Peptides against a protein of PDB entry 5HOI. Designs and how they scored, part 14

Target 1, 351 residues: chain A of PDB entry 5HOI
Amino acid sequence: FRYMPFSPAGTPFGFTDRRYLTMNEVGYVSTVKNSEQYSITVSFFDVGRFREYHFEDLFGYDLCFLNEKGTLFGQSKTGQIQYRPHDSIHSNWTKIIPLQAGERITSVAATPVRVIVGTSLGYFRSFNQFGVPFAVEKTSPIVALTAQNYRVFSVHYSQFHGLSYSLSELGTSSKRYYKRECPLPMSLPNINSDMKKDANLDYYNFNPMGIKSLFFSSYGDPCIFGSDNTLLLLSKWRSPEESKWLPILDSNMEIWKMSGGKETTDIHVWPLALAYDTLNCILVKGKHIWPEFPLPLPSEMEIRMPVFVKSKLLEENKAILNKKNEIGADTEAEEGEEDKEIQIPVSMAAE

## One batch from the design tools (peptide; made by RFdiffusion4, then SolubleMPNN)

Design b1_p9_1_s2 (from b1_p9_1, 3 letters changed)
Fold by OpenDDE base, seed 3:
Structure b1_p9_1_s2 (fold): chain B 351 residues (1-351), chain A 9 residues (1-9)
Amino acid sequence: as target 1 above (351 residues)
Amino acid sequence: MLPEAKPIP
């Protein structure tokens, strides 16, 4: 197994010279390979609030985290990190994270008040927004990070225990855990089913965990979106005994409903953020499950608890069709290929 | 027609 650099909603190069390093509700960071250097562009959805900027990257940044105040970049192999404020008031800063032999930075996160670096050996490094270090903690190997204000959601991987998560708060003097290396009930990509689609092989080589993104909701709840295209939200995390993962959206089911019950293989949800009851996402059309260039406009998808199993609805509809055919055998009614729209129960139709 | 996912305002 190789730890790969993870950034929220980052895309592979594929067969192209360009990819997204990260994207979220604030914007998207792209990199274009130009011989031995890269050109990075930091773009924003709110073009009235923020100005797009670009710079030359001589280091080959493969990690990124975007927030409302700046962008954190990282190089997984060298340990270099750079924070770039969006405003010109604050200066950029660069640091080298000391890495052991074979250690990689696997994920980085930044808030207006904290910078976090996680590694393949499970070193958790915390800094303020000016790069002043607070602490180094040894955890299980970190595969993904996100942060909001002082809170950090970390995903860990063990070959023996699979995925786990931590939820912590980085105060000025101490780290508090709400959750510490608890089991994460997210399905890993199935090598045999999910990778057999050649179009997805590049993605799973880029991101072996299949974590498309992780973020905090607008309410400050940890969210994760895996290869199963299910949005999981950590509910009641303030009460350790009551804390549970809620599957708040099956995006494959929502796409299936949106298509009128047609099997669509060319539409994919790419998660950005959760604002209130709405998943901000990119609706990707095409062979690849990730956004290409240019980036489509963000779309909203309403949260819906998956109450219905697609297979059962298809079986029930087939059973209804078969009963209609058994009753209809006595009337020579023409074989109109009525595109029998799968009657999605009206209670499930989006208004 | 795919119902147009409401663009984020």
Scores: peptide ipSAE 0.000, ipTM 0.403, DockQ to the pose 0.039
Fold by OpenDDE base, seed 5:
Structure b1_p9_1_s2 (fold): chain B 351 residues (1-351), chain A 9 residues (1-9)
Amino acid sequence: as target 1 above (351 residues)
Amino acid sequence: MLPEAKPIP
């Protein structure tokens, strides 16, 4: 196992010279390889609020986090981080994170008030938005970070214990834990099933945890989207005994419904954010499970608890068809191979 | 046709 640099909704290069470093509801950060250098572009969905900008990257930034106030960049091997405000009022700042031999920055996060750096040895480093350090804490190895305001959602990995998570608040004087290294009930990518498609091998080499993204909802709940394409939301995290992960969207089931019950292998959900009751996402068409260039427009997908199992719907539809055939045995209707559109129950059709 | 995914406003 190798710790890889993780950024929310980041994509691999694949066979191309370009990739997305990160994307979310604010925008997307791309990098293009030019010989030994990189050109980074920070693009926004709200073109009226923000202006796209680019710069030459001599360091090879492989970590990124975008927020409404700026972009945090990181280099996993060298420990260099850079924060770039979107406005011209605040200055850019650069810092080197001290790394031990073999240590890597595995994830970075930034809010308008905090910068967080996590490492493969489990060093959790916190800063203000100006790069002033607050603390260094030793945790289990960090594989992913996201943050909203003062709150941090961290994912940890142990070879012995698998995935765990923490939810913490970075006050001015102290770190508070709401959850501390609790088991994360997310499935890891199945090497035997998920990697059998060559197109997925490049992605899981880039992101061996299969975490496509993690974010806070508009209500401030931690969300994670894994290799199973299920959106998990941490409910009731303020109450330690009541806290639970809710599978609030099976995106494979939603694509299957949207396709009239046909198995589609060429449409993929790429998560950006959760706003209210809708998943902001990119609908990816093609062989790759990640968006290519140019980036498609974002789409909304309504969150729904996976109450229905595809197999049960197929059994129910077969039972309905068999009953229709038992009642209709007296009309010689020609065997047209009519593409039997699976009638999705009206209650499951998106209005 | 996939329903046109509503663009985020």
Scores: peptide ipSAE 0.000, ipTM 0.405, DockQ to the pose 0.038
Fold by OpenDDE base, seed 2:
Structure b1_p9_1_s2 (fold): chain B 351 residues (1-351), chain A 9 residues (1-9)
Amino acid sequence: as target 1 above (351 residues)
Amino acid sequence: MLPEAKPIP
């Protein structure tokens, strides 16, 4: 196993010279290889609120986190991090994170008030927005980070214990845990099933945990979207005994419904954010499960608990067809090859 | 047809 640099909704290069370093509800950060250099572009969905900017990257930043105030970049091997405000009023700052032999920065996160660096050895480093350090904590190996305001959602990996998560608040003087290295009920990519599709191999080599993204909802709940394309939300995290992961969206089921019950293999949900009751996402069409260039417009997908099973809907539709045939047996109406479109109940059709 | 993804406003 190798710890890879993780950024929320980051894409691999694949066979291209370009990739997305990160994307979310604010925008998307792309990097293009130019010989030994990289050109980074920070683009925004709200073009009225933000101005796109670019710069030359001599370091080969492989970590990124975008927020409403700036972009944090990191280089996983060298330990260099850079924060770039979107405005021209605040200065960029650069820092080198001291790394041990073989240590990598595995994830970075930034809010308007905090910068967080996680490593493959489980060093959790916290800074203010100006790069002033607060603390260094030793945790289990960090594989992913996201943050909102003072809160940090961290995912940890152990070869012996699998995935765990922490939810913490980084006050001015102290770190508070709401959850500390609790089991994360997310499936890892199945090498035997998921890797048999050559198109997915590049992705899982890039992201071996299969975490497409993690974010906080608009309500401040930790969300994670894994290789199973299920959106998990951590509910009631303020109450230790009541806290639970909710599978609030099966995106494969939603795509199946949206297709009229046809199995689609060329449409993929790429998660950006959760706003209220809608998953902001990119609908990716093609062989790759990640967005290519140009980036499609974001889409909204209504969150729904996975209550329906495809097999039951198929059985119910067969039973409805059989009843229609039993009632219609007195009219020799032509065997038109009625395309076996599964009538999705109107309550399940996306309006 | 893929339902038109409501563009984020």
Scores: peptide ipSAE 0.000, ipTM 0.405, DockQ to the pose 0.038
Fold by OpenDDE base, seed 4:
Structure b1_p9_1_s2 (fold): chain B 351 residues (1-351), chain A 9 residues (1-9)
Amino acid sequence: as target 1 above (351 residues)
Amino acid sequence: MLPEAKPIP
């Protein structure tokens, strides 16, 4: 197993010279390989609020986190990080994170008030927005980070224990844990099933955990979107005994419903953020499960608990069709093999 | 046809 650099909704290069380093509700960061250099562009969805900017990257940044105030970049191998405010009022700063032999920065996160660096050895490093260090903590190996204000959602991986998560608050004087290395009930990519398509192999080589993204909801709840295309939300995390992961969206089920119950293999949900009751996402069309260039416009998908079982709906529809065929056997009408659209109950059809 | 998910305004 190899710890890979993770950024929220980051994409692989694949066979191209370009990829997204990260994307979320604020915008998207792209990098283009230019011989020995990279050109990084920070783009925004709200073009009235933010101005797109670019710069030459001589370091080969492979980690990124975008927020409303700036972009954090990191180089997983060298330990270099750079924070770039979007405004010209605040200066850029660069720092080298000390790494041990074989240690990698695996994830970075930034808020307007905190910078967080996680490593393959489980070093959790916290800084203020100016790169002044607060603390270094040793945890289980960190594979993903996100942060909102003072709150950090971290995903950890152990070869022995699988995935765990922590939820912490980085106050001025101390770190508080709401959750500390608790089991994360997310399925890992199945090498034997998911990697049979060469197009998916590149993605899972880039992101072995299959975590497409993680973020905080608009309500400040930790969210994670794995390779199973299920959005998990951590509810009631303030009450340790009541805290639970809720599967608030099965995006494969929603795509199936939107297709009229046809099996579609060419539409993929790429998560950006959760705002209220809607998943902000990119609907990716094509062979690759990740967005290519140009980036499609963001779409909204209403969150709904996956109460429906596809197999049961298919069986019920087959049973209805068989009963119609048994009753209709007295009329030799050449009903051609019309692709029998699964009548999804109107209450389940997304408008 | 998949209804175009409403673009975020």
Scores: peptide ipSAE 0.000, ipTM 0.402, DockQ to the pose 0.038

Design b1_p9_1_s3 (from b1_p9_1, 3 letters changed)
Fold by OpenDDE base, seed 4:
Structure b1_p9_1_s3 (fold): chain B 351 residues (1-351), chain A 9 residues (1-9)
Amino acid sequence: as target 1 above (351 residues)
Amino acid sequence: MLPLAKPIP
């Protein structure tokens, strides 16, 4: 196993010279390989609020986190991080994170008030927005980070215990835990089933945990979207005894409904953010499960608890069809093999 | 002041 650099909704290069370092509701950061250097572009969805900018990257940044105030970059091997405000009022700053032999920065996060660095040895480093350090804590190995304001959602990995998560608040004087290294009920990619398609091998080599993204909802709840394409939300995290993961969207089920119950294997959900009751995402069409260039426009999916089982709906529809055929056997109407659209209950049809 | 965890060298 190798700890890979993780950024929210980051994509692999694949067979191309370009990839997305990160994307979310604010925008997307791309990098293009130009011989010995990289060109980074920070693009925004709200072109009226933000101005796209680019720069030459001589360091080969492989970690990124975008927020409304700036972009944090990191180099997993060298320990270099750079914060770039989107505005020209605040200066860029660069820092080297001290790394032990074989240690990697595995994830970075930035808010308007905090910068967080997580490593493969479980070093959790916190800074203010100006790169002034607050603390270093040793945790289980960090594989993913996201942050909103003062809150940090961290995902940890142990070879013995699998995935765990922490939810913490980085106040001025202390770190508070709401959750500390609790089990994360997310399935890891099954190497034997999911990697049989060469196109997925590149992705899981890039992202072995299959975490497509993690973010905070607009309500400030931790969200994670794994390889199973299920959006998990941490509910009631303020009450330690009541806290639970809610599967608030099965995106495979939603795609199946949107297709009229046809099996589609060429549409993929790429998560950006959760705003209120809608998942902001990219609908990816094609062989790759990640967005390529150019980036498609964002789409919205309404969050719904996965109550329906596809197999039961298929069985019920087959039973209805068989009953119609038994009643219709007395009328020799050559009704051709029309691909009998699975009648999805009207309450399940997306308008 | 939280003790600045000594920079791990």
Scores: peptide ipSAE 0.000, ipTM 0.385, DockQ to the pose 0.013
Fold by OpenDDE base, seed 3:
Structure b1_p9_1_s3 (fold): chain B 351 residues (1-351), chain A 9 residues (1-9)
Amino acid sequence: as target 1 above (351 residues)
Amino acid sequence: MLPLAKPIP
């Protein structure tokens, strides 16, 4: 097993010279390989609020986190990190994170007030927005990070226990845990089923955990979107005993509904953020499950608790069709190939 | 407001 650098909604190069380092509700960061160097572009969805900028990357940054105030870059192998404010008022800063032999930076996160670095050995390093260090903590190996304000959602991996998560608050004087290395009920990519599609092999080689993204909702709830295309939200995390993961969106089910119940294999949800009751996402059309270039415009998908199992609905509809055919066998064969749109029960459309 | 995911035809 190799720890890979993770960034929220980051894409592989595939067979191309370009990829997205990260994307979220603020924008997207792309990198283009030019011989031994990279050209990084930081682009924004709100072009009235932010100006796109680019720079040459001589370090080969493979980690990125974008927020409303700046972009954090990291190089997983060298331990170099760079924070670039979007404004010209604040200076860029660079630091080298000391790494042990074989240690990698696996994830980075940045808020307007905190910078966080997680490693394959489980070193959790916290800084302020100016790169002043607060603390170093040893945890289980970190595979993903996100942060909002002072809060950090960390995903950990153990070979023995699988995925766990922590939710912490990075105050000025101390770290508080709301959740500490609790089991994360997210399915890992099944090597035998999910990797057999050649189109996905490049993605799972890039991201072995299948975590497409993780973020905080607009309400400050931790969210994670895995390889199963289910959006999980951590509810009631302020009450440790009441805290639970809610499957608030099955995006495969929503795509299936939007397609009129047709099996679409060429449409994929790429998560950006959860704003109120809507998943901000890229609808990816094509062979790859990740967005290519140019980036499609973001779409909104309403969150809905998955109450229905697709297979059961298909079986029930087949059973209804078979009963209609058994009852209809006594009246003349009008060969109307009516494209029998799978009637999605109206009760599924009206919330 | 981002466009609601249009029904894919």
Scores: peptide ipSAE 0.000, ipTM 0.405, DockQ to the pose 0.035
Fold by OpenDDE base, seed 2:
Structure b1_p9_1_s3 (fold): chain B 351 residues (1-351), chain A 9 residues (1-9)
Amino acid sequence: as target 1 above (351 residues)
Amino acid sequence: MLPLAKPIP
């Protein structure tokens, strides 16, 4: 197993010279290889609120986190991090994170008030928005980070225990845990099933954990989107005994509904954010499960608890067809090849 | 036609 640099909704290069370092509801950060250099572009969905900017990257930043105030970059091997405010009022700052032999920065996160660095050895480093250090904590190996305001959602990996998560609040003087290295009920990519499609191999080599993204919802709930294309939300996290992961969207089921019950293998959900009751996402069309260039416009998917099983809907539709045939047995209706469109119940059809 | 998930305005 090798720890890879993780950024929320980051894409591999694949066979291209370009990739997305990160994307979310604010925008998307792309990097292009130019020989030994990289050109980074920070783009925004709200072009009225933000101005796109670019710069030359001599360091090969492989970690990124975008927020409403700036972009944090990191280089996983060298330990260099850079924060770039979107405005020209605040200066960029650069820092080198001290790394041990073989240690890698595995994830970075930034809010308007905090910068967080997680490593393959489980060093959790916290800073303010100006790069002033607060603390260094030793945790289990960190594989992913996201943050909102003072809160940090961290994903940890152990070879023996699999995935765990922490939810913490980084005050000015203290760190509070709401959850500390609790089991994360997310499936890891199945090497035997998911990797049999050559198109997915590049992605899982880039992201071995299959975590497409993690973010906080608009309500401040931790969300994670894994290789199973299920959006998990951590509910009731303020109450230790009531806290649970809710599968609030099966995106494969939603794509199947949107297709009229046809199996689509060429449409993929790429998660950006959860705003209220809608998943902001990119609908990716093609063989790759990640967006290519140009980036499609974001789409909204309504969150719904996965109550329906495809097999039951198929059985119910067969039962409805059989009942229609039993009632209609007196009319020699021509055997038109009625395309077996699964009638999705109207209550399940997205308007 | 896949219902266009409403483009974020």
Scores: peptide ipSAE 0.000, ipTM 0.399, DockQ to the pose 0.038
Fold by OpenDDE base, seed 5:
Structure b1_p9_1_s3 (fold): chain B 351 residues (1-351), chain A 9 residues (1-9)
Amino acid sequence: as target 1 above (351 residues)
Amino acid sequence: MLPLAKPIP
């Protein structure tokens, strides 16, 4: 296993000279390879609130986190991080994170008030928005980070225990844990099924954990979107005994429903954020499970608990069709093999 | 219980 740099909704280069470093509800950060240099562009969905900007990257930033106030960049091997405010009032700052031999920065996160760096050896480093350090903590190896305000959602990996998560609050004086290295009930990518498509191999080489993104909801709940295309939300995290992961959206089921019950292998959900009851996402069309260039417009998908199993819906529709054929046996209508659209129950249709 | 994927070595 190799620790790879993770950024929320980041994409691989594949066979191209360009990729997305990160994307979320605020915007998207792209990088283009030009010989040994990179050109980075920070783009926004709200073009009235923010101005797109670009700069030359001489360091080869492979980590990124975008928020409403700035962009954090990181270089996984060198330990360099850079914070760039979107406004011209605050200055950019750069820092070198000390790394041990073989250590990598695996993830970075930034809020308007905190910067967080996680490493492959489990060093958790916290800073304010100006790069002033608060603390260094040793945890299990960090593979992903996200943050909202003072809260941090961290994903950890152990060869013995698999995936775990922590939820913490970075106050001024101390770190508080709501959850500390608890088991994360997320499936890892299945090498035998998911990697059989050459187009997926490039993605899982880039992101071996299959975590497409992680974020906080608009209500401040930790969310994670894995290789199974299921959105998990951590409910009741303030109560240790009541806290549970909820599968609040099966995006493969939603795409199947939107396609009239047809098996589609060329439409993919790429998660950006959870706002209220809607997943903000990119609907990716094509062979790659990640968005290419240009970036499609964001789409909204209503969250629904996966109460329905596709096999049961197919059995119910077959049972309805068989009953119609038993009642209709007296009319010799040679109606041809038209592609019988699977009637999705009206309660499952998006209004 | 989702099968805990075997730790990738």
Scores: peptide ipSAE 0.000, ipTM 0.461, DockQ to the pose 0.068

